# Peptides against a protein of PDB entry 4N78, part 45

Target 1, 186 residues: chain A of PDB entry 4N78
Amino acid sequence: HFQVICRLLGYQGIAVVMEELLKVVKSLLQGTILQYVKTLMEVMPKICRLPRHEYGSPGILEFFHHQLKDIVEYAELKTVCFQNLREVGNAILFCLLIEQSLSLEEVCDLLHAAPFQNILPRVHVKEGERLDAKMKRLESKYAPLHLVPLIERLGTPQQIAIAREGDLLTKERLCCGLSMFEVILT
Target 2, 155 residues: chain B of PDB entry 4N78
Amino acid sequence: MAELQMLLEEEIPGGRRALFDSYTNLERVADYCENNYIQSADKQRALEETKAYTTQSLASVAYLINTLANNVLQMLDIQASQLRRMESSINHISQTVDIHKEKVARREIGILTTNKNTSRTHKIIAPANLERPVRYIRKPIDYTILDDIGHGVKW

## One batch from the design tools (peptide; made by RFdiffusion4, then SolubleMPNN)

Design b1_p11_4_s1 (from b1_p11_4, 5 letters changed)
Fold by OpenDDE base, seed 4:
Structure b1_p11_4_s1 (fold): chain B 186 residues (1-186), chain C 155 residues (1-155), chain A 11 residues (1-11)
Amino acid sequence: as target 1 above (186 residues)
Amino acid sequence: as target 2 above (155 residues)
Amino acid sequence: MELPMFKPPPP
């Protein structure tokens, strides 16, 4: 589904969706969640020390349950705050999955375009084979497929310009060095 | 454009009219030949004359059809060439627009991006005081405490 | 790799 969404929206559509999601997340964080966090901080026990390990896991759990009783009993925390946190989490996950899906699509595009752009795959050299010979053979094999040089030779000036721009657009992808998800996390 | 217009407006319609007129004339010739054969005392001569008219008529019709066919073919070739040129122009414009749209889209999404930085793994600061390993006493975990927690199927 | 096409327009 995310792959289809990426294909349908394209860069522009994804940008719009991401911007809106960021606005929503910001609104949730700075609004409702912040208010609940402030309230929780007020009711948080001032002194909460880790019990001795001698009490065992059940004893430690009971200790924390007792210390956090007021928080656990705060009904709005479960209904509103946790819901908002889920929404934020879902938004983050959505952004992550969109970026991953987009990256996959971009990588596929790059791989498909590579033979036409004089980008040679890394050749696994078996023991005893010369890397240079394999690379030369590969270059020779794909040389006729180089699109920009071909169009430069046979095309009109307008076609050449379009081909060059298209080539550049094909080579430059977000996955090559940019991340949207990192921006969302900051 | 002038050649195509001439073909469409003058040559092809003119050829069609000529062919139609030829049809009418052929009927007249046929009637003449029939009457001439019936009225002529020399049937052999009348037959030879009919053969001559038939040959001439066939030749004329063949010429008209050939001329018309060639004009139609020429018209189609010109139209095909025009369509190819239009297609090329449209494709060029379309590609230009698509490239422009793509550039705009890339700028827009670019605002939402940052350079991929290898996030420095947060140094897990080991607590300074390693608690002495206390002998692990296995207490049986009572899982019934969790029976009331979650959307589990109440059996 | 610099991706100039994704750079915001100069302010």
Scores: peptide ipSAE 0.191, ipTM 0.810, DockQ to the pose 0.621
Fold by OpenDDE base, seed 2:
Structure b1_p11_4_s1 (fold): chain B 186 residues (1-186), chain C 155 residues (1-155), chain A 11 residues (1-11)
Amino acid sequence: as target 1 above (186 residues)
Amino acid sequence: as target 2 above (155 residues)
Amino acid sequence: MELPMFKPPPP
């Protein structure tokens, strides 16, 4: 599903969605969640001493239940605050999954484009084969597929310009060195 | 452009008219040949004249058809070439616009990105000596060590 | 790897 979303939205659509999600998250954190946290801090027992071990586990539990009674009974905490936290969490997860899906798509695109851009993978050489010879053969095999040089030789100046720009667009992907999720976490 | 215009406005219509006129003329020739054959005392001569007219007429029609066909083909070739040029121009514009849109989109999403701190994870140089995986001998955790520290009910 | 295409235009 996320892969389909990435394909449909593209870079622009993803950017818009991410920006809006960030706004929503910010609003939730600075608004409702902050208010509830402040309230909780106010009602939190200032002095919560560990009860004596002599009361046993049930007694200790009852003690803490009593001390936190006001917090536990705060119905809005469960219904509103936790819901907002869930929304924030969902937004974060959504962003993560979108970035991961986008990265996968970009990697796939890079791999598909590689033969046309003179990007050759390091071939695992079986024991006994010369790496250099194999690489040269591979280079020779894919040389006719190099798109930019081909267009530079046969194309019009306008076509050459477009091809070069297209090549650059193909080579540069977010997954090569940029992260959106790290920005979301800050 | 001038050539295409001449073909469309003059040559092709002219060729069509010529064919129509030829049809009318052929009917006249046929009538003439028939009458000539009936009225002539020398039937052999009349027949030879008819053959000559028939051959000439067929050759003329064939020529007219061929000329017209060639003109139509030429017209179509010119039009096809024009369409290809237009298509090429449109494609060029479309590609330029798409590239521009993509660049804009990339800049927009780029604002939402930061450089991956590839912490130079120190290439964990696999220690040359792959220490044999020390068989993790699960030593049972002796929990009795905690018996003295915890507030648990001393039975 | 610098990705110039994702860099914001210089202010």
Scores: peptide ipSAE 0.203, ipTM 0.815, DockQ to the pose 0.691
Fold by OpenDDE base, seed 3:
Structure b1_p11_4_s1 (fold): chain B 186 residues (1-186), chain C 155 residues (1-155), chain A 11 residues (1-11)
Amino acid sequence: as target 1 above (186 residues)
Amino acid sequence: as target 2 above (155 residues)
Amino acid sequence: MELPMFKPPPP
């Protein structure tokens, strides 16, 4: 699903969706969630000392349950605040999954374009074979597929310009060094 | 442009007219040959003359058809070339627009990105001394100790 | 790796 969304929206659509999600998250955090947090802070016990470990886990749990009873029983916390937190969480997860899906698509594009851009994988060399000779053979094999040099030789000036721009667009991808999710977490 | 116009306006219509005229002429030649054969005392000579006229007529028609066909083919080649040039121009414009749109889109999404700082996640250095799991001795929890903590109703 | 295409134009 996320792959399809990425393909459908493209960079522009993803940007728009992410911006709107950020606005929604900001609104939830600064509005409803903040209000509930303030209310919770007001009702929080002023002095909450750690009970003695001698009370054991159940006793300690009961102690905290008693201290936090008013908070736990706050009905709006369960229905509204937690729902808003779920929405924020879902938005964050959505952003993460979109970025991951986009990165996968970009990597696939890079891999598909690699033979046409003189980007060759390192070939595994068996014992006794010279890496250089094998790489040269591989380079020679794929040399006719190098698109930009081919178009520079045979194409019109306009075609050459488009090919160069296309080559650059193909090489530069978000996955190469940029992260959207890190911005969302900030 | 001039060659295509000449083909469309002069050569091809002219060739078509010539073929229509040839049809009428062929009918006249056929009538002549038939009458000549019927009226001639020397049927062999009349037949030879008919053969000669038939050969000449076929050659003439073949020439007209060939000329017209070549002109039509030439016209189609010119038109095909023009269409290819037009297609190339449209494709160039389309590609330019697509590249521009892509650049705009990339700038827009770029605003929402930061450099991937592979911050070396501080390896949570597991404390070297794994505190030996203190055998959790389950001591029964006496909950009565909590009876004095809080305003609970002493039943 | 600098990705100049994703950078906003200088103000």
Scores: peptide ipSAE 0.199, ipTM 0.813, DockQ to the pose 0.617
Fold by OpenDDE base, seed 5:
Structure b1_p11_4_s1 (fold): chain B 186 residues (1-186), chain C 155 residues (1-155), chain A 11 residues (1-11)
Amino acid sequence: as target 1 above (186 residues)
Amino acid sequence: as target 2 above (155 residues)
Amino acid sequence: MELPMFKPPPP
C-alpha cells in the first residue's frame, strides 16, 4: 500500500501529505496533548516518596495506584489524550513507512538507471578471473547504453540539456543523503 | 510552407483539372479517329494513326496520373515531416515542463528533509572472542525481484 | 553526497 501511495503521489504529493501530517501532529502536541499534560502535571502528587520496601511489591503498587488515582480515573485522559497520542503515533509511523517505501522505490530507480549512467556494480570474481578484466568487459557491454554520452554525440542541444538534467534528477534521490523522518522526530 | 501551399492550392487541383480536361480531349481524339477511319480511303493508315493517337493519349494520361500521384505523395511527406516536427516540439516542451515540475517537487519535499546523520562509525569494539570468520558465500543477488517495483522500464 | 536539487536555494 505504501509503495503504491508513493508511486501515486510522487515527491509533490508526499510533500503535501507530510506537511499536513506535521501540522496535525503539531496541533495535537501543542494543543490538546499539551493541555492534558499541563493538567496532569497540576494533579500530579507534589510529594511522592517511595514507600517502605516492607510493604512488598503489591503494597507498593497499591500505594502508587492510590497516589495516582486521580490521574487513572481521569476519563478524558483515556478517551481524548491517549487517542491523540495514538494519532500522533500513527502519523509518525505513516511518515516512517512512506519514507521507507520511497527509499525502496528510489533505490530501484537508481538500480534500473545504473546501466544507462555508467554505474556498474562490483562483480563477483570467480577463481582464475581478474576483476579488472571482468569489469572492463562489463563496461564494454553496457557502453552503448550510456544515454548522456549517446545524446551528446547524436542529439540536439536541447536534447542534450534535457538528458543532462534528467540524468542529474535520476542520480539525485532522497535516499542518497536526506531523511524526512529525522525532521519529523525533531 | 510555400511548397505545401503550392501543392495544395495549385499543383494537385491543377493536376485534377488536367485529368478532367484529358477526358474531354480523349473524347475529341476518339471522335477524330473514328471519323478519320470512316472517311479515309486508306484504312490501314487511319488505323495506324489511331494507334499512334491512342498510345500518345494513354501516355499523356499516365503521365498526368503519375504527376498527380507524385504530388500527392510529396504533400503527404511534407505533412508527415511537419507532424514529426510538431511532435518533437511538443515532446520537448512536455519534458521541460516535467523537469520543472520535478524540480519544484524536489524543492518542496527537500524542505521536509535533513541530512542523514552519518552515524559516526562508533569504534566497533572488536568482540574479544574472534568468532571464526564464517566464509561469506556471496549469493548472486537476483535483481528480477525488483522488476515490479519503482518507476523503471517494465518490459 | 550533496543533493542540491532538494536543497533550498541559498538565501
Scores: peptide ipSAE 0.186, ipTM 0.815, DockQ to the pose 0.673

Design b1_p11_4_s2 (from b1_p11_4, 3 letters changed)
Fold by OpenDDE base, seed 1:
Structure b1_p11_4_s2 (fold): chain B 186 residues (1-186), chain C 155 residues (1-155), chain A 11 residues (1-11)
Amino acid sequence: as target 1 above (186 residues)
Amino acid sequence: as target 2 above (155 residues)
Amino acid sequence: PYLPVFEPPPP
């Protein structure tokens, strides 16, 4: 599903969706969630020390459950604050999945374009064969597919310009060193 | 452009008119040949004259048709070439627009990106001194302080 | 060969 969404929206559509999601997340975090957190911090026990490990995991859980029982039982916290946190979580997950799907699509595009851009895969050399000889054969095999040099030789100046720009756009992808998800987390 | 205009406005219409006039002329020649054969004392000479006119007429019509057909074909070739040039121009514009749109889209999404940082796994430092559990006296929490916070439906 | 347009016989 996310792959289809990425294909349908493209970079522009994804950017718009991400921007809107970031606005929503920011609004939720700076608004309702912040207010609840501030209020909860005020009502939280001033000294909540970790219980002794000797109580074991169940005892520690019971201790924290007891300390937070009144907070957990607050109906508005469950309905509003936790719902907003779920929405934030869903938005973050959505962004992550979109970025992953986009990265996969970009990698596929790069792989498909590689033969046309003089990008050769590392060939597995069988025992006894020289890597250099195989690479030369591959270079010779794919040389006619080098699109930019071909257009530079046969095309009009306008076609050459378009081909160069297209080549650059094909090579420059987000997966080559950029992350949207890291921006969302900051 | 001048050649195409000449073909469309002068040569092809002129050729069509010439064929139409030829039809009228052929009818006159046929009538003449028929009357000449009936009235002539020398039937053999009249027949030979009719054969000559028939041959000339057929040759003339064939020439007119061939000329007109060639002009039409030339016109179509010029038009086809113009359409191909127009198609090429449209394709160039389309590609330029697509590249521009892609650049804009990439700038927009680029604003939402940062360099991938190899996040060093932060070592979780365990707190050193487990302080003694202070006897927690449960004070009832007044939740009324939260009543003004949130857009929840007060039932 | 340019064949002239057929001229009708004189009336």
Scores: peptide ipSAE 0.040, ipTM 0.652, DockQ to the pose 0.005
Fold by OpenDDE base, seed 5:
Order: structure tokens, then C-alpha cells, then sequence
Structure b1_p11_4_s2 (fold): chain B 186 residues (1-186), chain C 155 residues (1-155), chain A 11 residues (1-11)
């Protein structure tokens, strides 16, 4: 599904969706969640000392449960705040999945473009074959497919310019060195 | 443009008119040959003259048809060439627009991205043995590194 | 060879 979304939206559509999601997340974080956090901070026990280890794990848990009883019983926390946190979480996950799907699509595009851009895959060398010879053979095999050099030789100046720009755009992908998810986390 | 116009307005219509006129002329020639044969005392000579006129008439009609056909073909070739030029122009514009749109889109998404901290300083473990720098065979971009990207979510 | 446009014999 995410792959289809990426294909459908393209970079522009993804950018728009991501921007809107960021706005939503920001709104949730700076608005409702912040308010709840502030409220929770106000209700938090001012003095919460570590219970003595003598109470054991159950006693310690009960102690903290008692200290946080008012927070745990805060109905709006469960209904509204947690829901908003879920929304934020879903948004983050969505962004992650979109980025992953986009990366896959980009890789696919790069792979498809590679023969036309003089990008050769690493060839598995069988026993007894020289890697260099095989690579040279492969290069020679795909040499006629090199689009930019071909157009530079046969094309008009305008076609050459378009081909170069297209080649550059094809080579430059987010997956090569950029991350959206890191920006979302900051 | 001038050539196409001449073909459309002058040469092809002129050729059509010439063929029509040729038809009328052929009828006259036929009448002449018939009358000449009937009236001539030397039927053999009249027949030879008729053969000569027939050959000439057929040749002239063939010439007119060939000329007209060639002009029509030339017209079509010019039109086809014009269409190809128009198509090329439209394609160029379309590609330019698409590239521009893509650049804009990439700028838009670019602002939402940061450089991946490639902190993996792969310690270039200098191989201790100075094996002669094997000529920098441009290591093919191993796209297998990308195989791990996205394997998790078969969506 | 420009095959002459056949001109009918003069009447």
C-alpha cells in the first residue's frame, strides 16, 4: 500500500503529505499533549522518594501506583491524551513507512536506470574467470545503452541538456544520502 | 512553407486539371484516328499513325499521373515532416516542464530532509600489504546494500 | 525526358 502511495504521490505529493503530517504532529505536541503534560506535571507528587528496598518489588510497585493514582485515574489521560499520542505515533510510523517505501522505489528506479548510466552491477565471477575481463565485457555489452553519451553525439543541444538534467535527476535520490525521518524526529 | 503552398494551391490542382484536359484531348485524338482510318486510302499508314498517337497518348497520361502522384507524395512528406517537427517541439516543451516540476518537487521534499550521518567511518583498514593499487576499477555500485532497506514491511 | 503533354493534332 505504501509503495502504491509513493508511486501515486511522487515527491511533490509525499512532500505535501509529510508537511501536513508534521503540522498535525506539531499541533498535537504543542497543543493538547503539552497541556496534558503540564497538567500531569502539576499533579505529580512533589516529593517522590524511592521507597525502601525492603518493601520488595510488589510493594514498590504499589507505592508508585499509589503515588500516581491520581494520574492513572485521570480519565482524560486515557481517552484524549493517549489517543493523541497514538495519532502522533501513527503519523511517525506513517512517515517511516513512506520513507522506506520511497527508498525502495528509488532503488528500483536506480536499478532500472543503471544500464543506461554506465553503472554496472558487481558480477559474480565464476571460477577461472578474471573479474576484469568480465567487467570489461559487461561494459562493452552495455556501452550502446549509455544514453547521455549517445545523445551528446547524436542529439540537438536542447536534447543534450534535457538528457543531462534527466540523468542527474535520475542519479540523485533521497536514498543516496538524505533522510526525512531524521528530520521528523528532531 | 512556400513549397507546400505551391503544391496545394498550384501544382496538384494544376495536375488534376491537366489530367482532365488530357481526357478531352484523348477523345479528340481517338475521333481523329477513327476518321483518319476511315477516310484514308492507305489503311496501313493510318494504322501506324494511330499506333503512334496511342503510344504518345498513353505516355502523356502516364507522365501526368506520375507527376501528380509524385506531387501528392511530396505534399504528404512535407506534412509528415511538419508534424514530426511539431511533435518534437511539443515533446521538448513537455520534457522541460516535467523536469522543472520534478526539480520543484525535489526542492519541496528536500527541505524535509537532512543528510544521513554516514558516521560509519569505515576505518579504511589500509591493507598492510601494499598490493599494487589495482587500477581503480570503478566498483560497481552495489545496490544490494539497499536490499535491506524496506524488506520489513511487505505492504 | 519531359514527355510532352500530348497536344491533340490540330483539327
Amino acid sequence: as target 1 above (186 residues)
Amino acid sequence: as target 2 above (155 residues)
Amino acid sequence: PYLPVFEPPPP
Scores: peptide ipSAE 0.040, ipTM 0.653, DockQ to the pose 0.005
Fold by OpenDDE base, seed 2:
Structure b1_p11_4_s2 (fold): chain B 186 residues (1-186), chain C 155 residues (1-155), chain A 11 residues (1-11)
Amino acid sequence: as target 1 above (186 residues)
Amino acid sequence: as target 2 above (155 residues)
Amino acid sequence: PYLPVFEPPPP
């Protein structure tokens, strides 16, 4: 599902969605959640001493339940605050999943473009084969597929410019060194 | 462009008219040959004359058809070349626009990104000396030291 | 070779 969303939205659509989600998250954190946290801090028992261990586990639980009764019974906390926290969590998860899906798509694009951009995979050499000879054979095999040199030789100046720009755009992907999710966490 | 215009406006219409005129002329020649053969005292001469006219007329029609066909083919080739040039121009514009849109989109999303601190995972150079797993002798933590602080029932 | 335009015989 997230892969389909990434394909449909593209970079621009993803950027717009991420920006809006960040605004929503910021609004929730600075507004409703902050207010509830402040309220909870005010009603929090200032002195919550550990009850005597003699009361046993049930007694200790009842003690804490009593001390936190006002907080637990605060209906708005469960219905509104926790819901908002869930929304924030969902937004964060959504951003993470979108970034992961986008990264996968970008990697696939890079892999598909690699034969045309003189990017050869490191071939696992089976025991007994010379790595250099195999790499040279691969280079020779894919040399006719190098798009930019081919267009530079056969194309018009305009076509060459477009090919170079396209090549650059293909090589420069977010997955190569950029993270959106790290920005969301800050 | 001038060549295409000449083909469309002059050569092809002219060739079509010439073929139509040739058709009319062929009917006249046929009538002439028939009458000449009937009226001529020398049937052999009349037959030879008919053969000559028939050969000439067929050659003329063949020439007119060939010329017209070549002009039509030339017209189509010129038009095809023009269409290919237009297509190339449209494709170039389309590609330029797409590249521009992609650059804009990438700038927009790029603002929402930070460099992955590739924490150089310091190759934890596994210390060469596999220090023998020091048998973590779990010294039993004597919790009896806490017996004096807690209200525990002194048995 | 310009094949001569066929001139019909005079009527």
Scores: peptide ipSAE 0.038, ipTM 0.646, DockQ to the pose 0.005
Fold by OpenDDE base, seed 4:
Structure b1_p11_4_s2 (fold): chain B 186 residues (1-186), chain C 155 residues (1-155), chain A 11 residues (1-11)
Amino acid sequence: as target 1 above (186 residues)
Amino acid sequence: as target 2 above (155 residues)
Amino acid sequence: PYLPVFEPPPP
């Protein structure tokens, strides 16, 4: 599904969706969540000593439950704040999944374009075969498919320009060195 | 363009008119040959004359048809060439627009991206000393220890 | 050879 979404939206559509999601997330974080966090900080016990280890994990849990009883029972926290946090989480997950799907599409595009761009895969050398010989054979096999050199030789100046630009656009992909997810996390 | 115009406006219509006129002429020749044969005392001469007219008429029509056909073919070739040029131009424009749109889209999405921190590939400091591959004695992991925890498929 | 357009004999 995410792959289909990526294909349908393209870079432009993905950018628009991501921007809007970031706005929503920012609004949630700076607005409602921030307000609840501030309120929670005010209600937090000023002195919370670590209970003695002798009480064991259940006793410690009960102690913290008692200390945080007012916070846990805060109805608005459960209904609004947690919901907003879920929305933020969902937005983050959505962005992650979109980026992953986009990366897969980009990798596929790069793989498909590779023979036309003189990008040769690392050939698995079977035992007994020389890597150099295989690479030369592969290079020779795909040499006629090199699009930019072919168009530079046979094409019009306009076609050459388009081919070069297309080649550049094909090579420059997000998966090669860019991440959207890191921006979302900051 | 001038050649195509001449073909469309002058040569092909002219050829069609010539063929139409030839049809009328053929009818006249046929009538003449028939009457000449009937009226002539020398039937053999009249027949030979008819054969001559028939041959000439057929040759003339064949010539007109051939000329017209060649003109039509030439017209079609010129038109096909024009269409190919137009197609090339349209394709160029389309590709230019697509590239531009893609660049704009990439700029927009690019604002939302940061450089992937190349995970410091821990420089696999090739241990200077090729420590002899410690033969990982694959201790057979006795998976029988896991037999008690999961529904082991009894092979 | 340019075959002349056949002109019918005058009636």
Scores: peptide ipSAE 0.042, ipTM 0.654, DockQ to the pose 0.005

